# Peptides against a protein of PDB entry 5D63: the designs that were tried, part 6

Target 1, 292 residues: chain A of PDB entry 5D63
Amino acid sequence: SLRRGIYHIENAGVPSAIDLKDGSSSDGTPIVGWQFTPDTINWHQLWLAEPIPNVADTFTLCNLFSGTYMDLYNGSSEAGTAVNGWQGTAFTTNPHQLWTIKKSSDGTSYKIQNYGSKTFVDLVNGDSSDGAKIAGWTGTWDEGNPHQKWYFNRMSVSSAEAQAAIARNPHIHGTYRGYILDGEYLVLPNATFTQIWKDSGLPGSKWREQIYDCDDFAIAMKAAVGKWGADSWKANGFAIFCGVMLGVNKAGDAAHAYNFTLTKDHADIVFFEPQNGGYLNDIGYDSYMAFY

## One batch from the design tools (peptide; aimed at target 1 D213 D215 A255)

Design b1_p9_5_s3 (made by RFdiffusion4, then SolubleMPNN; from b1_p9_5, 3 letters changed)
Fold by OpenDDE base, seed 5:
Structure b1_p9_5_s3 (fold): chain B 292 residues (1-292), chain A 9 residues (1-9)
Amino acid sequence: as target 1 above (292 residues)
Amino acid sequence: PTLSEALMP
């Protein structure tokens, strides 16, 4: 079963992703195929999949940027029916916005079926051009047509997954206590994480005794990421991953505050030094406390 | 002390 999370949804046949045109929040905004750049944010192409309680394999799909939902126009079962962004709620009963998502016959990709119409999200004619039509189309779960097969690239982690990644890291102190602040986290590419760091002004900040030391840097970075998230995305129900750690050195006579994020595969954490913008696998401290 | 120093094990 597909897990709750944020996904980049890519066509199985051509290098095209499900894109909300211009990221517009207007009702009826076309959802289209569009090119993407791997390992980047792809702003208009991120979708929060929210599972519907007591309805097997069925979700709403909220566009992260616009905060609107994938919607089959009038719930029509006619082939070629437009799929658009439309206002909605995560746990709606509107069948126009309910999507059954299950593995295709190839066992890797998914098909996206409208709950009401039983038609499938289709990249019409497999058109790889920017702005290509995405529509509801007749089909079956067993068909191999790549126009209706989609890879769900997970761009987020649950709090439990983040906790597990931390637990696997060798630089965690035996007294470690983690404090989880949210349920689902968008994991940023390092380039984006670094850009937020740059835009915060921290690169120009100097360590100063008492007045602006390690904890100030680490907290400032977390605040910058939080604000970036709030200013960038209209959807709710997720956070941007950026942790703060407090660590102690091996000798037990020095402490440091720093940040951390997740690696690209989400399996591990990497430490981030907000005083210089460096990413490190070993920052020289073992974490005894984190909040994220 | 810094926060990290204050909470150090």
Scores: peptide ipSAE 0.348, ipTM 0.925, DockQ to the pose 0.911
OpenDDE base, seeds 1, 2, 3, 4: peptide ipSAE 0.341, 0.342, 0.338, 0.341; ipTM 0.923, 0.923, 0.922, 0.923

Design b1_p9_5_s4 (made by RFdiffusion4, then SolubleMPNN; from b1_p9_5 with S1A H4S)
Fold by OpenDDE base, seed 5:
Structure b1_p9_5_s4 (fold): chain B 292 residues (1-292), chain A 9 residues (1-9)
Amino acid sequence: as target 1 above (292 residues)
Amino acid sequence: ASLSEALMP
């Protein structure tokens, strides 16, 4: 079954993603096919899938940017019915905004069925052009039509997955204690993470003994990421991944504060030095405390 | 003392 999380949803037939046009929060904003750049933040193309309790394989899909929800216009079962962004809530009972999402016959892609109409989200004619129509269309779960098959590329991790990634890292001290702050985290590409760092003013900040040293840099980075998240996305129910660690060196005579994020595959952590913006697999310290 | 108390970052 599909897990709760943030997904980039790509057509199985053509290099097109499900895009909320202009990221607009207006009711009735078209959801369309649009090109995307792999391994980047595709701002209007991220969807938070929230599972509906006690309704098997059924979700709301909240556009991360707009905070609006995927909505089948009037819940119509007619082929060609518009799929739009519309105001809603994560646990709505409105069948226009409830989507049953299960594996397609190919075992890799998913189909997205409207709960009420039983029609499927369809990239009309498999059109790969920007702005191509996405509509509700008749179909079946076993059909091989790629117009109705979608890859769900997970762009987030649960707190448990983050915890597991940390636990696998060799630079964790035997005294390590981690503190989880949120339940689901959007994992940023390094380029985005670096841009937040640049925009924070940290590159121009001066290290000063005690008054603005490593812990201040690390906390300032986390604060910058938190603010970036709040300012960038209208959806709720997730955070942006940015950890803070305290570590001790091998000699046991020095400590350091630094950041960390997850690797592209979400399987490992990478350390980030907020004093210089560097990414390291080994920062020279073993973490005894983290919060993220 | 905790490690964090013993070694200031």
Scores: peptide ipSAE 0.073, ipTM 0.731, DockQ to the pose 0.267
OpenDDE base, seeds 1, 2, 3, 4: peptide ipSAE 0.030, 0.063, 0.068, 0.064; ipTM 0.740, 0.730, 0.727, 0.729

Design b1_p9_6 (made by RFdiffusion4)
Pose (drawn by RFdiffusion4):
Structure b1_p9_6 (pose): chain A 292 residues (1-292), chain P 9 residues (1-9)
Amino acid sequence: as target 1 above (292 residues)
Amino acid sequence: PAPAKAGAV
């Protein structure tokens, strides 16, 4: 089963993503194929998949930017029916916004079926051009047609996954305690994490004993990332990944506060120095506390 | 004594 999370959904035949045109919140805004840039935030192309209770392999798909849902127009089973963004809720009973998502016959990509119509999300004619029509279409679960096959590229981690990445890190103090704050996190590319640091004003902040020292920088960065999340996205039910750690050096006589993020593959953590924007695999301190 | 607080790394 596809796990709850945030996905960049890529056609298996051509490198086009499912894109809510112009990120518009208007009802009926077309969902189309569009090119993308890896290791960036693709602002119109991120989808929060919310599992439906007791309805196997079925989800709502909420565009992260607009807060609107993937909707099969009037629930028609006619091939070519429009797939658009539409207002809705995470746990709706409206079958126009319910999607059964299971692995295709290639075992890697998925097919997306409308719960009401039993038709599939289809990149019409396999068109790779920007703005290509995506429609509901007749189809089967097992066929190889790439027009109806999609890679769900996971862009978020659960809290359990973040905890696992931290636990595998070699720079964790024996007294370490972590404090988990949310359940699902959008993992940022370093390019975006850095842009938030720059936009927070922290690059210009001076270190001052106690009144603006390492804990102040780290907390400020976390707060800046939290503000960015709420200001940038309209969908609810997720948080942005940015941790704060307190650590101690090997000699046991110095402590430091700093931030952390995750690697691209989501398996490991990487430390971030808020006083200078650097990313480090070893910051010189073993973490005895973290909150994220 | 308590560990000293550190500056930038």

Design b1_p9_6_s1 (made by RFdiffusion4, then SolubleMPNN; from b1_p9_6, 4 letters changed)
Fold by OpenDDE base, seed 4:
Structure b1_p9_6_s1 (fold): chain B 292 residues (1-292), chain A 9 residues (1-9)
Amino acid sequence: as target 1 above (292 residues)
Amino acid sequence: AAPKLAGPV
């Protein structure tokens, strides 16, 4: 089954993603096919899939940017019915906003069926142009039509997955304690993480003994990412991944505070030095505490 | 005593 998480949803036939036009929060905003850039944030193309309790394989899909939900217009079963952004809630009973998401016959892509109408999310005519219509369309689970097949690229991690990534890292001290702050985390591309760091003013900040040293830099980075998240996204129920660590060196005579994020495949962590904006696989310290 | 936090490296 599809896990709760944030997804970039790409057509299986053409290089087009499910896009909320202009990221608008207005009811009835078209959901369209649009080009995307791999390994970037793709602002209007991120969807939080929230599983409905006791309804197998069924979700709401919240656009991260707008905070609105994928909605089949009037719940109509007619082929060509518009799919739009509309106000809603994560656990709605409105069948216009409930989507059954299961593997297609190819075992890699998914199909997205409206719970009420039983029609499927369709990239009309497989059109790869920006602004191409996405609509409800008749179909079956076993059809091979690429217009109704979608790859779900997971852009987030659960707190448990983040914990597992940390546990695999060789630079964790035997006394390590981790403190989980949230349940689901959007993992940023390094370019975006670096841009937040630049915009925070940290590159111009001066290290000063105790009054503005390593812990101040690390906490300031965490705060900058948190504010960026709040200012950038209207959806709720997730955080932006940015960890803080305290570490001790091998000699046990020095400690440091630093940040960390996840690698592109979400399997490992990478350390981030907020004093210089560097990414490191080894920062020279073993972490005895983290919060993220 | 816990080690001191590191300065710039």
Scores: peptide ipSAE 0.053, ipTM 0.779, DockQ to the pose 0.712
OpenDDE base, seeds 1, 2, 3, 5: peptide ipSAE 0.049, 0.049, 0.049, 0.039; ipTM 0.784, 0.760, 0.762, 0.743

Design b1_p9_6_s2 (made by RFdiffusion4, then SolubleMPNN; from b1_p9_6, 3 letters changed)
Fold by OpenDDE base, seed 2:
Structure b1_p9_6_s2 (fold): chain B 292 residues (1-292), chain A 9 residues (1-9)
Amino acid sequence: as target 1 above (292 residues)
Amino acid sequence: AAPALAGPV
């Protein structure tokens, strides 16, 4: 089954993603096919899938940027019915905004069926152009039509997945205590993480003994990522991944405060030094505490 | 008590 999380949703036939046009929060904003850039944020193309309790394989899809929901216009079963952004809630009973999402017959892609109409989200004619129509269309679960098949690229991790990635790292001290702050985390590309670091002013900040040292840098980075998240996205129910660690060296006579994020495959952590913007697999310390 | 936090990298 599809897990709760943030997804980039890509057509199986052409290099097009499900895009909320202009990221607009207006009711009736078209959802369209649009090009995307791998390993970037793709601002208008991120969707939070929230599973509906006790309704098998059924979700709402909240656009991360606009905070509006994927909506089949008037819930119509007519082929070519518009799919739009519309105001809603994560656990709505409105069948226009309920989507049954299951594996297609190929076992890799998904199909997205409207719960009420039983029609499928369709990239009309497989059009790869920017602004191509996405509509409800007749179909079946077993059909091989690539216009109705979608890859769900997971852009987030659960707190449990983040905890598992930390536990696999060789630079974790035997006394480690982790403190989880949120339930689901958007994982940023390093380029975006670095840009937030630059925009925070930390590259120009002067290290000063005790008054502005390693802990101040690490906490300032965490605060900058938190503020960036709040300012960038209208959807709720997720955080932006940025950890803080305290570590001790092998000799046990020095400690350091630093950041960390997840690797692209979400399987491992990478350390981030907020004093210089460096990414490291080994920062020279074993973590005894983290919060994220 | 934990050791004092490190200075610059």
Scores: peptide ipSAE 0.054, ipTM 0.766, DockQ to the pose 0.619
OpenDDE base, seeds 1, 3, 4, 5: peptide ipSAE 0.044, 0.043, 0.042, 0.043; ipTM 0.747, 0.747, 0.761, 0.748

Design b1_p9_6_s3 (made by RFdiffusion4, then SolubleMPNN; from b1_p9_6, 3 letters changed)
Fold by OpenDDE base, seed 2:
Structure b1_p9_6_s3 (fold): chain B 292 residues (1-292), chain A 9 residues (1-9)
Amino acid sequence: as target 1 above (292 residues)
Amino acid sequence: GAPKLAGAV
């Protein structure tokens, strides 16, 4: 079954993603097919899937940018019915905004069925052009039509997945204790993470003994990422992944504070040095404490 | 206890 999380939703037939036009929060904003750039944020194309309790395989889909929800216009079962952004809530009972999401017959892609109408989210005519119509359309779960098949590229991790990634890392001290701050985390590409670092002013900050040293840099980076998240997205119920670690060297005579994020496949962590913006697999310290 | 950051880089 599909897990709660943030997804980039890509058509199985053409290189087009489900896009909320202009990221607008207005009711009735068209959801359209649009090109995307791999390993980037794709601002208007991220969707938080929230599972509905006690309703099998059924979700709301909140646009991360606008904070509005995927909505089948008037819940109509007519082929060609518009799919739009509309105000809503994560656990709504409105069948216009409830989507049953299950594997297609190919076992890799998903189909997205409206709970009420039983029609499917369809990239009309498989049109790969920017702004192509996405609509409700008749179909069945077993059909192979790529217009109604979607890859769900997971862009977030649960706190449990983050914890597991940390536990696999060889640079964790035997005394390690982690503190989880949130439940679900958008994982940023390194380019975006670095840009936040640049915009924070940290590249121009001077190291000063105790008054502005490693812990200040690491906490300032965490704060910058948190602010970036709050300023960038209107949806709630997730955080932006950016960890802080305290570590000790092998000799036990030096300590350091630093950041970390997740690798692209979300299986491992990579260390980030906020004093110089470097990414490292080995920062020279074993972590005895983290919060993220 | 865990090492402290006093004197850290």
Scores: peptide ipSAE 0.100, ipTM 0.796, DockQ to the pose 0.262
OpenDDE base, seeds 1, 3, 4, 5: peptide ipSAE 0.076, 0.100, 0.069, 0.100; ipTM 0.804, 0.794, 0.798, 0.793

Design b1_p9_6_s4 (made by RFdiffusion4, then SolubleMPNN; from b1_p9_6, 6 letters changed)
Fold by OpenDDE base, seed 4:
Structure b1_p9_6_s4 (fold): chain B 292 residues (1-292), chain A 9 residues (1-9)
Amino acid sequence: as target 1 above (292 residues)
Amino acid sequence: GPPKLSGPV
């Protein structure tokens, strides 16, 4: 079954993603096919899938940017019915906004069925052009038509997945204590993470003994990421991944505060030094505490 | 406890 999380949803037939046009929060904003750039944030193309309790394989899909929900216009079962962004809530009972998402016959892609109409999200004519229509269309679960098959590229991690990634890292002290602050985390590309760091003013900040040293830099970076998240996205129910660690060196005579994020595959962590903006696989310290 | 936090690496 599809897990709760943030997804980039890509057509199985052509290099097109499900895009909320202009990221608009207006009711009735078209959802369209649009090109995307791998390993980037793809702002208007991120969807939070929230599972509906006690309804098997059924979700709402919230656009991260607009905070609006994928909506089948009037819940119509007619082929070619528009799919739009519309105001809603994560646990709505409105069948226009409820989507049953299950594996297609190929075992790798998914199909997205409207709960009420039983029609499927369809990239009309498999059109790869920017702004191509996405509509409800008749279909079956076993059909191989790529117009109705979608890859769900996971862009977030649960707190448990983040915890597991930390546990796999060799630079964790035996006394380590981790503290989880949120439940689901959007994982940023390093380029975006670095841009937040630049925009925070930290590159121009000066180290000063105790009054503005390693812990201040590390906490300021986390605060900058938190603010960036709040300012950038209208959806709720997730955070932006940015950890703070305290670590001790091998000799046990020095400690440091630093940041960390997840690698592209979400399997490991990478350390980030907020004093210089560097990414490191080994920062020279073993973490005895983290919060994220 | 752990050692005091230190400056730049």
Scores: peptide ipSAE 0.061, ipTM 0.821, DockQ to the pose 0.579
OpenDDE base, seeds 1, 2, 3, 5: peptide ipSAE 0.058, 0.054, 0.057, 0.058; ipTM 0.823, 0.800, 0.803, 0.806

Design b1_p9_7 (made by RFdiffusion4)
Pose (drawn by RFdiffusion4):
Structure b1_p9_7 (pose): chain A 292 residues (1-292), chain P 9 residues (1-9)
Amino acid sequence: as target 1 above (292 residues)
Amino acid sequence: PSFAEATRP
């Protein structure tokens, strides 16, 4: 089963993503194929998949930017029916916004079926051009047609996954305690994490004993990331990944506060120095506390 | 001391 999370959904035949045109919140805004840039935030192409209780392999798909849902127009089973963004809720009973998502016959990509119509999300004619039509279409679960096959590229981690990445890190103090604050996190590319640090004003902040020292920088960065999340996205039910750690050196005589993020593969953590914007695999301190 | 220094192990 596809796990709850945030996905960049890529056609298996051509490198086009499912894109809510112009990120528009208007009802009926077309969902189309569009090119993308890896290791960036693709602002119109992120989808929060919310599992439906007791309805196997079925989800709502909420565009992260607009807050609107993937909707099969009037639930029609006719091939070519429009797939658009539409207002809705995470746990709706409206079958126009319910999607059964299971692995295709290639075992890697998925097919997306409308719960009401039993038709599939289809990149019409396999068209790779920007703005290509995506429609509901007749199809089967097992066929190889790439027009109806999609890679769900996971862009978020659960809290359990973040905890696992931290636990595998070699720079964790024996007294370490972590404090989990949310359940699902959008993992940022370093390019975006850095842009938030720049935009927070922190690069210009001066170190001052106690009144604006390492703790202040680290907390400010976390707060800046939290503000960015709420100000940038309309969908609810997730948080942005940015941790704060307190750590102690090997000699046991100095402590430091700093931030952390995750690697691209989501398996490991990487430390971030808020006083200078650097990313480090070893910051010189073993973490005895973290909150994220 | 800073919070990090005051609370270190």

Design b1_p9_7_s1 (made by RFdiffusion4, then SolubleMPNN; from b1_p9_7, 5 letters changed)
Fold by OpenDDE base, seed 4:
Structure b1_p9_7_s1 (fold): chain B 292 residues (1-292), chain A 9 residues (1-9)
Amino acid sequence: as target 1 above (292 residues)
Amino acid sequence: GSLAERLMP
């Protein structure tokens, strides 16, 4: 079953993603096929899948940028019915916004079926052009039509997954205590993470004893990422991943505060030094405390 | 000192 999370949803036939046109929050905004750039933030193409309690394999899909939901226009079962962004709530009972998402016959891609109409999200004619129509269309779960098959590329991690990644890292002290602040985290590409760091003013900040030392740098970075998240996305129910760690050196006579994020595959953590913007696999300290 | 130094094991 599909897990709660943020997904980039890519067509199985052509290099096109499900895109909310212009990221607009207006009711009736077209959802279209659009090109994407791998390993980047595709701003209008991220969707939070929220599972509906007690309804098997059924979700709402909230556009991360607009905060609106994938909506089958009038819930119509007619082939070619528009799929749009529309205001809603994560646990709505409106069948226009409820989507059953299960594996396709190929075992890798998914199909997205409207709960009410039983039609499927379809990239019409498999058109790879920007702005191509996405519509509800008749189909079956076992059909191999790539117009209705979608890869769900997970762009977020749960708190449990983040915890597991930390636990696998060799630079964790035996006394480690972690404090989880949120349940689901969008994981940023390093380029975006670095840009937030630059925009925060931290590159120009001066280290000063106690008044602005390693603690302040690390906390300031986390605050900057948090604010960036709040200012950039209208959807709720997730955070932006940026951790703070306190670590001790091998000799046990010095400590440091620093940041960390997740690697591209979400399997490991990478350390980030907010005083210089560097990414390191080994920062020279073993973490005994983290919050993220 | 820093918080990190104060709390270190």
Scores: peptide ipSAE 0.381, ipTM 0.938, DockQ to the pose 0.929
OpenDDE base, seeds 1, 2, 3, 5: peptide ipSAE 0.366, 0.375, 0.374, 0.378; ipTM 0.935, 0.937, 0.937, 0.938

Design b1_p9_7_s2 (made by RFdiffusion4, then SolubleMPNN; from b1_p9_7, 3 letters changed)
Fold by OpenDDE base, seed 2:
Structure b1_p9_7_s2 (fold): chain B 292 residues (1-292), chain A 9 residues (1-9)
Amino acid sequence: as target 1 above (292 residues)
Amino acid sequence: GSFSELTRP
């Protein structure tokens, strides 16, 4: 079963992703096929899948950028019916915005069926061009038509997954205590994480004893990431991953505050030094506290 | 010691 999370949704047949045109929040904004750049933030192409309680394999799909929802126009079962962005809520009962998402016959891709019409999200003619029509179309769960098969690349982690990644890291102190602040986290590529760091002014900040030392740098980075998230996305129900740790060195005579994020595969953490923008597998401290 | 009591680079 598909988990709650943020997904980049890519066609199984051609290198095209489900894109909300111009990221517009207007009702009726076309959802289209569009090219994407791997390992980058594809701004209009991220979707928060929210599972509907007590309705098996059924979700709303909220565009992260616009805060609007994937909507089958008039809920029509006619082949070629437009799929658009439309205002909505995460737990709506509107069948125009409810999508049953299950594995296709190939066991890797998914099909996206409208709950009401029972038609499927279709990249019309498998068109790989930017702006290609995405529509509801007749189909079955078992057929192999790549126009209706989609890879769901998960771009987020749950708090539990983040906790697990921390727990298996070798640089965690035996007295470690973690404090989880949110439930779901968009994980940024390092390039984006670094850009936020650069834009924060931290690269030019001077270390000063007590008044602006390691804890100030680490907290400033987390604040910058939080603000970036709030300013960048209109959807709710998720945070941007950026942790803060307090650690002690092996000798026990030095402490440090630093940041951390997750690796690309979301299985491990990598430490980030906000005083110089470096990513490290070993920062020289064992963490006894984190919040994220 | 506590965080505040240690050297903090």
Scores: peptide ipSAE 0.372, ipTM 0.924, DockQ to the pose 0.234
OpenDDE base, seeds 1, 3, 4, 5: peptide ipSAE 0.368, 0.366, 0.371, 0.371; ipTM 0.923, 0.923, 0.923, 0.924

Design b1_p9_7_s3 (made by RFdiffusion4, then SolubleMPNN; from b1_p9_7, 3 letters changed)
Fold by OpenDDE base, seed 5:
Structure b1_p9_7_s3 (fold): chain B 292 residues (1-292), chain A 9 residues (1-9)
Amino acid sequence: as target 1 above (292 residues)
Amino acid sequence: GSFAERTMP
């Protein structure tokens, strides 16, 4: 079953992703096929899949940027019916915005079926051009038509997954206590994480004994990421991953505060030094406390 | 003792 999370949804046939045109929050904004750049944010192409309780394999799909939901126009079962962004809620009962998402016959990609109409999200004619029509179209679960097959690339982690990544890291102190602040986290590419760091003013901040030292830098980075998240995305129900750690060195005579994020595969953590913007696999400290 | 009492550099 598809897990709750943020996904980049890519066509199985051509290098096109499901894109909310211009990221507009207006009702009726077309959802279209659009090119994407791997390992980037792809702003208008991220979708929060929220599972509907007690309805098997059924979700709402909220565009992360606009905060609007994937909507089959008028719930029509007619082939070629527009799929648009429309205002909604995560747990709506509106069948126009309910999508059954299950594995396709190839076992890797998914098909996206409208709950009401039973038609499928279709990249019309497999058109790879920017702005290509995405529509509801007749189909079956067993069909191999790549126009209706989509890869769901997970761009987020659950708190449990983050916890697991931390737990397997070798630079965790035996006294470690972790504190989870949210349930689901968008994991940023390092380039984006670094840009937030730059925009925060931290690169120009002066270390000052006690009054603005390692903990201030680390907390300022987390605050900057939090603000970036709030300012960048209109969807709710997720956070941006940025952790704070307190660590002690091997000798036990020095401590440090620093940040951390997740690696690209979400399986490990990487340490981030907010005083210089460096990423390190070993920051020289073992964490005894984290919050994220 | 607890590391919580350590000051951070």
Scores: peptide ipSAE 0.044, ipTM 0.712, DockQ to the pose 0.234
OpenDDE base, seeds 1, 2, 3, 4: peptide ipSAE 0.043, 0.040, 0.043, 0.040; ipTM 0.727, 0.712, 0.726, 0.727

Design b1_p9_7_s4 (made by RFdiffusion4, then SolubleMPNN; from b1_p9_7 with R8M)
Fold by OpenDDE base, seed 3:
Structure b1_p9_7_s4 (fold): chain B 292 residues (1-292), chain A 9 residues (1-9)
Amino acid sequence: as target 1 above (292 residues)
Amino acid sequence: PSFAEATMP
């Protein structure tokens, strides 16, 4: 079963992703095929999949940027029916916005079936050009047609997954206490994380004894990421991953406050020093407290 | 452990 999370949805046949045109929040905005850049945010191409309680394998798909939902126009079962962004809610009963998502016959990709019409999300003609039509189209679950097969690249982690990544790290103190602030986290590429750091003004901030020292830098970074998230995305129900840690050195005679994020594969954490923008596998401290 | 101030190396 597909987990709740944020996904980049890529066609199985051509290097095209499901894109909400211009990231517009207007009702009826076309959803189209568009090129993407691996290991980047791909702003208009991120979708929050929210599972519907008590309805097997069925989700709403909310565009992160616009806050609108994938919608089959008029719920029509006709081949070629437009798929658009439309206002909605995560737990809607509107069958135009309910999508059954299950593995295709290849066992790796997924098919996306409209709950009401039973038609499938189709990259029409497998067109790899920017702006290519995505439509509802007749099909079956067992067909091998790549026009209707999609890879779901997970771009987020649950709080439990983040907790597990922290628990695997060797630089965690035996007295560690972690405090989870949110349920699902978009994990940023380091380049984006660094850009937020730069835009925060922290690179130009002067360390000052007590009045603006390590804890201030670490909290300022977390606040900057939080603000960036709020300013960048219209969807709700997720956060941007940026942790704060307090750590003690091996000698036990010094402590430090710092940040951390997740590695690309989401399996591990990497430490971030907000005083210089560095990423480190070992920051020289073992964390006894984190919140994220 | 209690927090003790650290400086950037």
Scores: peptide ipSAE 0.033, ipTM 0.735, DockQ to the pose 0.189
OpenDDE base, seeds 1, 2, 4, 5: peptide ipSAE 0.033, 0.028, 0.029, 0.030; ipTM 0.739, 0.721, 0.718, 0.707

